# Designs tried in a protein design run: peptides against a protein of PDB entry 6D0Y. Part 5

Target 1, 225 residues: chain A of PDB entry 6D0Y
Amino acid sequence: ETEDHLESLICKVGEKSACSLESNLEGLAGVLEADLPNYKSKILRLLCTVARLLPEKLTIYTTLVGLLNARNYNFGGEFVEAMIRQLKESLKANNYNEAVYLVRFLSDLVNCHVIAAPSMVAMFENFVSVTQEEDVPQVRRDWYVYAFLSSLPWVGKELYEKKDAEMDRIFANTESYLKRRQKTHVPMLQVWTADKPHPQEEYLDCLWAQIQKLKKDRWQERHIL

## One batch from the design tools (peptide; aimed at target 1 S17 A18)

Design b1_p9_5_s3 (made by RFdiffusion4, then SolubleMPNN; from b1_p9_5, 3 letters changed)
Fold by OpenDDE base, seed 5:
Structure b1_p9_5_s3 (fold): chain B 225 residues (1-225), chain A 9 residues (1-9)
Amino acid sequence: as target 1 above (225 residues)
Amino acid sequence: SELEKKLEA
């Protein structure tokens, strides 16, 4: 297959088809596997690109990478390395929106058995450890906490099943930080009801409460976070 | 799902 054809196949997966999504993903995985000897670099780049640019297809592409990895190719590891590099680049460029999405993508790769649970825990430990650094601006410390908490809907269940003690420690450290950090009042984000003015909770405190509820619900999501 | 089964294997 040509490079252009591969691009088309990768970009269009998940679109309306006569076949099921599962069938299409398995088929595409087979095609990509067969072409890896000749087009590995191109396929890696394409998958990194669509992972970054098509957030609506997050689970499609994490599953695809998982399928490729399950076919006993080291592709999954190479892909993760590329994504980690991209994450670092995004952070260097202060592109925090892209960075947090990449963390979520990586989180879902745990469910696809591409990333081991202990590795993801280690990443989150590293993130939360930034809160202990006094020479780092709070806005950056806040981002790492946000990246951690906002990724838990995708991976919290798996991590607590396998690394509950470590996760509890991370949670304790997170809670400690949230209690001692400086809170900012953002009046513009307050929602006013006609009958009762209700100030919005600080965004990290709000997210923390949501994640605590999710954890209490055994990571069964009932509401959109 | 079949996908999950395949990924778990």
Scores: peptide ipSAE 0.023, ipTM 0.688, DockQ to the pose 0.041
OpenDDE base, seeds 1, 2, 3, 4: peptide ipSAE 0.021, 0.022, 0.020, 0.020; ipTM 0.704, 0.708, 0.695, 0.675

Design b1_p9_5_s4 (made by RFdiffusion4, then SolubleMPNN; from b1_p9_5, 3 letters changed)
Fold by OpenDDE base, seed 5:
Structure b1_p9_5_s4 (fold): chain B 225 residues (1-225), chain A 9 residues (1-9)
Amino acid sequence: as target 1 above (225 residues)
Amino acid sequence: SELLEKLES
């Protein structure tokens, strides 16, 4: 395969085809595996790029990486390292929207057995630990809580199945922080019904309530968060 | 997806 051809294959996977998505993914994984000896760097870069730029294909590319990892190549680890580097760069650049998406992407990689559950728990522990740092702005502390909570729809089930005690501690710390943090009103985000104004709720408190409901529902998502 | 389910199994 040529580099240009690989780019085309990676970018177009999941699009309309005569074959099933599953068949296409397995086929692509086979092609990429065969070409890793010659094009590993290129493939890594391509996958990192599409992971960042094509959020609509998140599960496609996490699955693809999972398939590659399952073929007993160390590619999964190298990919994760690259994504972690990108996450750090995004945070340094204050690109919080990209950063939170990357956390969600990494979270789904746990389901694909590319990232171990304990490693993801450790990451979330690190995130929530920032709330204990009073020398950083609350907006930054809030972001780490947001990144944690907003990623749980992708990985909460797996983490609680394997690390329930640790997750409970993280939740307790999160709840404690949410109770003591300064809360602000955001009138622009208020939704008004025709007859009744919706009660105003701070965005993290709202997200917390949603995640608590999801947890109560055993991580079976019923509503869009 | 079926593949994701396979990976998670």
Scores: peptide ipSAE 0.017, ipTM 0.681, DockQ to the pose 0.041
OpenDDE base, seeds 1, 2, 3, 4: peptide ipSAE 0.015, 0.016, 0.015, 0.017; ipTM 0.668, 0.670, 0.659, 0.649

Design b1_p9_6 (made by RFdiffusion4; failed a check: a repeat of another design)
Pose (drawn by RFdiffusion4):
Structure b1_p9_6 (pose): chain A 225 residues (1-225), chain P 9 residues (1-9)
Amino acid sequence: as target 1 above (225 residues)
Amino acid sequence: SFEEELEEL
């Protein structure tokens, strides 16, 4: 019964309400502490569900996990392990669109001080390392590069300041790969073939230009909540 | 209690 009270309470956090978003998260994180001795097992799978199925509310739930971790280290560990477990499950089942949500989630947890930045950089340079794999489809290399680049809007500032020597090695490997990609197929996928008024760009070249601009902007982006 | 508080507009 109270489980249902926990689920609907987790799913609806951040919706329109009289209280501020921060007040709601601080309050919700408090009640999840009280119920945690009895319902640790259930609270864990619910947070795993929203990290998988609600990427639009991503930063809301990483902050919530961040608060519980600062107060309960063993819970933070159990959750991260569950995320690693699910990331493997998703990649094995060929659910790559679902996997990028989990990678984005692990990345943003760095901003919440749940995951150390070096551990995240090590995982990313293993992602870009897929560009070196031989006898594999370009789409495989593309996705692992995409998972890296698409997480940087959230975790980009943090990973670069803490470790810029290894991050530049990753960016160098990434730029080298992007230049040698074949784009012969793009015309079949363009809604307009004309370059005016708006070019229809290949999604990775577009994301690359976006990330490089953010880099020149000192990793300051003014939209992500 | 907290659930009712959260549902206020």

Design b1_p9_6_s1 (made by RFdiffusion4, then SolubleMPNN; from b1_p9_6, 4 letters changed)
Fold by OpenDDE base, seed 3:
Structure b1_p9_6_s1 (fold): chain B 225 residues (1-225), chain A 9 residues (1-9)
Amino acid sequence: as target 1 above (225 residues)
Amino acid sequence: SFSELLSQL
């Protein structure tokens, strides 16, 4: 009964309510904190599950984990360990869509003070280092670059504020790789306007351009990427 | 440490 109740509360957070989302999250964090002594393992499993299965609630659950970590400083570490295990399982299962989402989730946990900025920088250094591997498929190199770049909207600001020199090195290595990689032939296709044709670009080149613009704008998003 | 955990990816 209690487990079912916890599941319901965790799954329904962020739904339409008479109260604000912030108040609901604070209330739920208090309930979960009180139940940690008896149901820690269950709560961890539930949070990992909803984090994985409900991508539309990413910021809700990262915030909730941040609140719990502030109340119980050991909780964040255990949760991150579980998420890293899930990321490894996703990669092993070739579920790359889930894997990239988990990287984004971990990235947003930096903003919630669950993961330290230097740790996330180290992870991205490892990702970009894959571009230097020899005798591996380009698709492997491309995926790690994609995982890195596609996560920067969630964490780029914090990482550049804390580790600008290291981030610049990662960017330089990424740019170098993007220049030398093989690209598919992209015909000149225009999507909307005849007067000002917007040529279709290769997806990583397009993403790179978007991230460079975001960086130039001091990581203030003006439109949905 | 978190860095050690993340480095294992």
Scores: peptide ipSAE 0.043, ipTM 0.785, DockQ to the pose 0.018
OpenDDE base, seeds 1, 2, 4, 5: peptide ipSAE 0.013, 0.038, 0.043, 0.042; ipTM 0.664, 0.777, 0.784, 0.784

Design b1_p9_6_s2 (made by RFdiffusion4, then SolubleMPNN; from b1_p9_6, 4 letters changed)
Fold by OpenDDE base, seed 3:
Structure b1_p9_6_s2 (fold): chain B 225 residues (1-225), chain A 9 residues (1-9)
Amino acid sequence: as target 1 above (225 residues)
Amino acid sequence: SFAEKLSQL
């Protein structure tokens, strides 16, 4: 009965309520903290599950974990370990869509003060270092660059505020790779206007341009990427 | 540390 109740509370957080989302999250964090002595393993599993299966609630659950981490640092650490294990499992299973989402989730945990900025920088350094691997498929190199770039909307601001020199190095390495990689032939395609043709760009080049613009705008998003 | 855990990816 208690386990079912916890599941219901965790799954339904962020739904329509008479109270604010923030108040609901604080209340839920208090309930979960009180139940950790008896149900830590269950709560950990539930949070990992909803974090993985409900991408539409990413910021809700990262915030919840941030609140729990502030109350119980050890639990926050165990949660991050579980998410890293899940990321490794997703990669082994070739579930790259789940894997990239998990990287974004971990990225937002930096904003919630669960993961330290230097740790995330180190992870991204490792990702971009794959571009230097020899005798591997380009698709592998491309995926790690994509995982890095596509996560920056969630964490780029914090990382540049804390580790600007290291981030600039990662960007330089990324740019160098994007210039030298093989690209598919992209025909000139007009999407909207006949008078001003917008050529179709290769997806990583397009993403790179978007991230460069975001960086120029000091990581203030003006439109949905 | 979290850094060490993340570096093992």
Scores: peptide ipSAE 0.025, ipTM 0.706, DockQ to the pose 0.018
OpenDDE base, seeds 1, 2, 4, 5: peptide ipSAE 0.023, 0.027, 0.027, 0.009; ipTM 0.659, 0.717, 0.714, 0.538; seeds 2, 4, 5 fail the geometry check

Design b1_p9_6_s3 (made by RFdiffusion4, then SolubleMPNN; from b1_p9_6, 3 letters changed)
Fold by OpenDDE base, seed 2:
Structure b1_p9_6_s3 (fold): chain B 225 residues (1-225), chain A 9 residues (1-9)
Amino acid sequence: as target 1 above (225 residues)
Amino acid sequence: SFEELLSQL
């Protein structure tokens, strides 16, 4: 395949097809595998790009990377390195929306057997450890907690299955931080009920409550977070 | 290691 054709194939995977998504992904993985000897760098760059630019296809691309990694090319490791570099760049550029998405993407790569659960736990330990840093803005601490919590829908089940004790420690530290942090309530849409507005929660407190419920439900999503 | 890379975040 030519580089341009590879780009097209990668970008269009998951679109309407006569074949199943699974079949298309397997097919694409085969094509990409065959082209790795010649186009590895390009393929890595393309996958990193689409991973960032097409959030609606998160699971498609994590699966694709998983399939490639399963073909014993160690492609997953190189891809993860690229994604981590991108995450660092996003953070440096104050692109926190992209950064949090990249964390979610990396989280889902655990499910695709690209990233080991202990490695992801270590990353989250590092994130939550930011809450203990002195002389840093709370917004920084809040972001890392947000990045952690908002990624758990994708990986919480796997991490608790394999590293429950470590995850409990992270949760305890998170809870402790959430209790002691300065809370800022941003007004949202208020539901008027009986001459009293519906109580509103701070966004991290709300997310925490949702994650706690998800954990209680054994990480089975009953509601979209 | 992957853990080291991820811990550098």
Scores: peptide ipSAE 0.088, ipTM 0.855, DockQ to the pose 0.018
OpenDDE base, seeds 1, 3, 4, 5: peptide ipSAE 0.079, 0.076, 0.071, 0.077; ipTM 0.849, 0.846, 0.842, 0.848

Design b1_p9_6_s4 (made by RFdiffusion4, then SolubleMPNN; from b1_p9_6 with E5K E7S)
Fold by OpenDDE base, seed 3:
Structure b1_p9_6_s4 (fold): chain B 225 residues (1-225), chain A 9 residues (1-9)
Amino acid sequence: as target 1 above (225 residues)
Amino acid sequence: SFEEKLSEL
């Protein structure tokens, strides 16, 4: 087999096929595992690239990495390290759109048994701790809260099942920050319904309300956030 | 197809 074939297969997995997605992922994981002795570095780079550049295939590639991690634990660890390095690089480059996506990707890796729940909790504790820093712009504080909250649809259920007390502490700290932060004046833009007006909300307050509802619904998503 | 390419490896 050639490196070109591996690249093609990795990029095209999840597209229309006569076989199920699960079958294709299992088959690809087997091929990649067999080629690790010869092409480890290339495979690692390819997976990092598609994970970062193809957000529409997030769950496909997290699942693939989960399958590979089950076969080769060391490779799974190296992949996570590479993704964390990429997250740090994105933050340094002020590429916050990529950074928040990477946090979401890492969050879904918890569901795929690649990242341990305690490690993800520790990451979110670090994010929310930024809200307590002195002499930093509110925009920075807001971003870390946004990164945390916007990732919970992918990992909140798992984290509350395993680390409920720690998650409650993070939520309390988040709520406290949201209450005390400066809010811009929102114009009285309202979606008028037959029943009642729906005023425009500040974006983090809106997200917080959505996450609180999701939590109340036991992390069963019933609507698109 | 994807499966054909996979089988060729």
Scores: peptide ipSAE 0.033, ipTM 0.714, DockQ to the pose 0.187
OpenDDE base, seeds 1, 2, 4, 5: peptide ipSAE 0.032, 0.032, 0.033, 0.028; ipTM 0.705, 0.721, 0.711, 0.707; seed 4 fails the geometry check

Design b1_p9_7 (made by RFdiffusion4)
Pose (drawn by RFdiffusion4):
Structure b1_p9_7 (pose): chain A 225 residues (1-225), chain P 9 residues (1-9)
Amino acid sequence: as target 1 above (225 residues)
Amino acid sequence: SAMETALQP
């Protein structure tokens, strides 16, 4: 019964309400502490559900996990382990669109001080390392590069300031791969073949240009909540 | 219960 009270309470946080988003998260994180001794097992899989199925509300739930971790270290560890467990499950089942949501989630947890930045950089340079794998489809290399680049809008500023020597090695490996990709197929996927008024750009070249501009902008982006 | 009230518009 109270489990249902916990689920609908987690799913609806951040919706329209009289209280501010921050007041709601601080209050919700407080009640999850009180119920945690009895319902640790349930609270855990619910937070795993929203990290997998609600990527639009991503930053709301990483902050919530961040608050619980600052107050309860063992819960933070159990959750991160569950995320690593689910990331493997998703990649094994060929659910790559679902996996990018989990990688984005792990990345943003760095901003919440749940995951150390060096651990995240080590995982990313293993992602880009897939560009060096031989006898594999370009789409495989493309996805692992995408998972890295698409997470940087959230975790980009933090990972660079803390470790820029290894991040530049990753960017160098990434730029080298992007230049040697074949784009012969793009015309079949363009809604318009014309370059005017708006070019229809291959998704990785577009994301690359976006990330490099954000880099020149000192990693300042004014939209992400 | 308090949190359900707090989440009302």

Design b1_p9_7_s1 (made by RFdiffusion4, then SolubleMPNN; from b1_p9_7, 4 letters changed)
Fold by OpenDDE base, seed 4:
Structure b1_p9_7_s1 (fold): chain B 225 residues (1-225), chain A 9 residues (1-9)
Amino acid sequence: as target 1 above (225 residues)
Amino acid sequence: SEMEERLKP
């Protein structure tokens, strides 16, 4: 396969086909594995690019990486390292939207057996530990909590199956932070009732409530978060 | 495990 053809194959995977998605992914994984000796760097770059630029195909590309990891474990590791570097770069550049998406992508890689559950738990422990930092803007603390909570739809089930006690601790710490953090309500965000106005629920509180419900439902999604 | 070492802070 040529580099251009590989790019086309990677970018177009998951599009409508007569074959099943799984069959197409297995086929592509085989092609990519065979071409790693010649195009490893290119394939790594391509996968990192589509992972970042095509969030609508998150599960497709995590699955593809999972298949590649099963075929070539070292390549899977190099891919994860590249994604972690990208996450760090995004954070350093204050690109928080990209950063949170990368956390979600990494989270789904746990389901694909590319990242171990304990490692993801450790990452989330590190995120929630930011809430304990002193003399930092609350927006920083809030973002790491948001990154954690907003990633749980992709990995919460797996983490609770394997590391329930540790996850409960993280949840307790998160809840404690959410209760004590300063909440901002703008008058324009007030809900008017017949008797009195009240502020709309704060976004992290809302997310927390949604995640708590998801947890209660054993991570079976009944709605899109 | 080696897999657990893939994620670093």
Scores: peptide ipSAE 0.059, ipTM 0.791, DockQ to the pose 0.020
OpenDDE base, seeds 1, 2, 3, 5: peptide ipSAE 0.038, 0.054, 0.054, 0.040; ipTM 0.746, 0.788, 0.784, 0.753

Design b1_p9_7_s2 (made by RFdiffusion4, then SolubleMPNN; from b1_p9_7, 3 letters changed)
Fold by OpenDDE base, seed 4:
Structure b1_p9_7_s2 (fold): chain B 225 residues (1-225), chain A 9 residues (1-9)
Amino acid sequence: as target 1 above (225 residues)
Amino acid sequence: DEMEKALQP
């Protein structure tokens, strides 16, 4: 395949087709595998780009990377490294929406057997450990907790199946932090709500409640978070 | 980098 053709194939995967998505992904994985010797860098860059720019295709591209990784080529690791670099860059650029999305993407790569569960647990441990940093803004602490919690819908089941004890520790630390953090806007919001039994909560508290419910439901979603 | 290290397969 030519470079331009590869771009087209990668960008268009998952679009309306007479074939199943699974079939298309397998086919594309085969094409990409064959071209890796000549176009590895390009393919890597393309996949990284579309992964970042097309969030609606998150599971498509994680699956694609998973398929490539399964073909016994050392591509998955390089892709993960690229995504981590991009995550760092996003954080440096204060692009927190992109950053959190990238964490979700990485989380789903666990389901695709690209990232090992212990590695993801370690990442989340690192995130939650930020809550223990001294002399840092709360917004920093909050973001890493948010990044962790908001990614759990994609990977919580897998992580608890394999690393339940470690995950429980992370949850405990998260809960502890959420209890002690400052909630400056909650009182203001509560003034406008008549819902006494279920007052409006701060966004992290709300997310925490949702994740706790998800966990209780054994990571089976009944509603879209 | 701890994050990079943590995410190594």
Scores: peptide ipSAE 0.057, ipTM 0.819, DockQ to the pose 0.019
OpenDDE base, seeds 1, 2, 3, 5: peptide ipSAE 0.052, 0.051, 0.050, 0.055; ipTM 0.811, 0.811, 0.807, 0.813

Design b1_p9_7_s3 (made by RFdiffusion4, then SolubleMPNN; from b1_p9_7 with A2D T5K)
Fold by OpenDDE base, seed 4:
Structure b1_p9_7_s3 (fold): chain B 225 residues (1-225), chain A 9 residues (1-9)
Amino acid sequence: as target 1 above (225 residues)
Amino acid sequence: SDMEKALQP
């Protein structure tokens, strides 16, 4: 395959086909595997790019990477390293929306057996540890908590199955932080009732409540967050 | 592990 053709195949995977998505992904993984000796760097770059630019295909590309990793065990590690570098660059550039998405992507790679559960737990421990940093803006603390919580729909089940005690500790630390952090309310976001006006729930508290419900439901999603 | 180290923020 030519580089341009590989790009087309990678970008178009998941589109309507007579075959199942699983079959298409397996087929593409086979094609990419065959081309790794010649185009490994290009394939890695392409996958990193589509992972970032096509968030609607998150699970497609995590699955593809998982399949490639199963065929070539070194590939997954190199891909993860590239994604971590990208995450760091996004953070340095203050591209926090991209950064949080990358965390979600990495989270789903746990389900695809590319990242080990303990490694992801360690990453989340590091994120939540930011809440303990002194003399830093609360927005930094809030973002890392947000990145953690907003990624749990993709990996919470797996992590609790394998590292429940560690996850409970992270949750306890998160809860503690959420209780003590400063909360702000905007007047325009007030909800008016027959009895009295009250501010809308703060976004991080809302997310926490959603994740707590998801956890209570044993990570069986009943609604889209 | 090396992977855990790689996932350091």
Scores: peptide ipSAE 0.053, ipTM 0.815, DockQ to the pose 0.019
OpenDDE base, seeds 1, 2, 3, 5: peptide ipSAE 0.043, 0.050, 0.048, 0.044; ipTM 0.798, 0.807, 0.805, 0.798

Design b1_p9_8 (made by RFdiffusion4)
Pose (drawn by RFdiffusion4):
Structure b1_p9_8 (pose): chain A 225 residues (1-225), chain P 9 residues (1-9)
Amino acid sequence: as target 1 above (225 residues)
Amino acid sequence: AFEEELEAL
């Protein structure tokens, strides 16, 4: 019964309400502490569900996990392990669109001080390392590069300041790969073949240009909540 | 009680 009270309470946080978003998260994190001794097992799988299925509300739930971790270290560890467990499950089942949500979630947890930045940089340079794998489809290399680049809008500022020597090695490997990709197929996927008024760009070249601009902008982006 | 507060408009 109270489990249902926990689920609907987690899913609805951040919706329209009289209280501010921050007041709601601080309050919700407090009640999850009180119920945690009895319901640690259930609270864990619910947070795993929203990290998988609600990427639009991503930053809301990483802050919530961040608050619980600052107050309870063992819970933070159990959750991260569950995320690593699910990331493997998703990649094994060929659910790559679902996997990018989990990688984005793990990355943003760095901003919440749940995951150390070096551990995240080590995982990313293993992602880009897939560009060096031989006898594999370009789409495989593309996805692992995409998972890295598409997480940077959230975790980009943090990972670069803390470790820029290894991040530049990653960016160098990434730029080298992007230049040697074949784009012969793009015309079949363009809604318009004309370059005016708006070019229809290949998705990785577009994301690359976006990330490099954000880099020149000192990693300041004014939209992400 | 907290659920009612969260759903208050």

Design b1_p9_8_s1 (made by RFdiffusion4, then SolubleMPNN; from b1_p9_8, 4 letters changed)
Fold by OpenDDE base, seed 3:
Structure b1_p9_8_s1 (fold): chain B 225 residues (1-225), chain A 9 residues (1-9)
Amino acid sequence: as target 1 above (225 residues)
Amino acid sequence: SFEELLSSL
């Protein structure tokens, strides 16, 4: 395969086809596996690029990486290292939207058996530990809590199945922080209904409530968050 | 290892 052809195949996966997405992913994984001896670096770069630039295809590319990791044991580790480097670069550049998306991407890689559950728990422990830092802006603390909570729809089930005690500790620390943090004044605003007003809630408190409900529902999503 | 990198974030 030429480099241009590989790029086309990787970018177009998941588009309209006569075949199922699963069959297309399996086929592409086979093609990429065969080309790893000659184009490993190029394939890694391409996958990192599309993972970052095409958020609508998150689960497609995490699945593809999972398939490649199953075929080539070392590939997953090298890919994750590249993604972590990208996460660090995003944080350094103050690109927090990209950074939080990358955390979600890494979270879904746990489901694809690329990242071990204990490693992801350790990362989230580090994130929530930022809430204990002194003499730092609250916006820093809030972002790491947001990154943690907003990633749980993708990985919360797996982490509680494998590391429930550790996750409960992280949740307790998160709850404690949310109770003591400063909150902006939120006026009583309602969006739709006059008869049953739904007051506007602070964004982290709202997210926390949604995640608590998701946890209560055994991580079975009933609506889009 | 990449696991160590994840834990160090």
Scores: peptide ipSAE 0.064, ipTM 0.830, DockQ to the pose 0.019
OpenDDE base, seeds 1, 2, 4, 5: peptide ipSAE 0.063, 0.054, 0.061, 0.061; ipTM 0.829, 0.816, 0.826, 0.827; seed 1 fails the geometry check

Design b1_p9_8_s2 (made by RFdiffusion4, then SolubleMPNN; from b1_p9_8, 5 letters changed)
Fold by OpenDDE base, seed 3:
Structure b1_p9_8_s2 (fold): chain B 225 residues (1-225), chain A 9 residues (1-9)
Amino acid sequence: as target 1 above (225 residues)
Amino acid sequence: SFAEKLSSL
């Protein structure tokens, strides 16, 4: 009965209510904290499940975990460990869509003060280092670059504020790889204006350009990437 | 540490 109640509360957070989202999250964090002594394992599993299966509520659950981490640091650590295990499992299962989402989730946990910026930088260094691996398919190299770049909208600001030199090195390595990788030639099919047709770019080149612009704009998003 | 956990990827 209690487990069902916790599941309902966790799954329904962020839905329309008479109270603000912030108030609901604080209230839920308090309830979960109080129940940790008896239901830590269940709560941990539930949070991992909703974090993975409800991408539309990413910021809701990262915030909730941030609130819980502030109340119980050990629980926050256990949650991150569980999410890292899930990421590894997704990669092993070739579920790359889930994997990239999990990287984004972990990235936003930096903003919620659950993961330290240096730790996230180290993860991204490891990702970009895959581009230097020999005798591996380009698709592997491309995916890790994609996972890195596609996560920066969530964490780029924080990482550059705290680890600018290290981030610049990662960017330099990424740029170097993007210049030397094989690219597909795509016809100019996209027309933004009748007078000036826009050439189609390769997807990583396009993403790179978007991230460079975001960086130039000091990580202030002007449009949905 | 979190760094050690993340570096295990």
Scores: peptide ipSAE 0.026, ipTM 0.705, DockQ to the pose 0.018
OpenDDE base, seeds 1, 2, 4, 5: peptide ipSAE 0.020, 0.030, 0.030, 0.009; ipTM 0.669, 0.725, 0.714, 0.541; seeds 2, 4 fail the geometry check

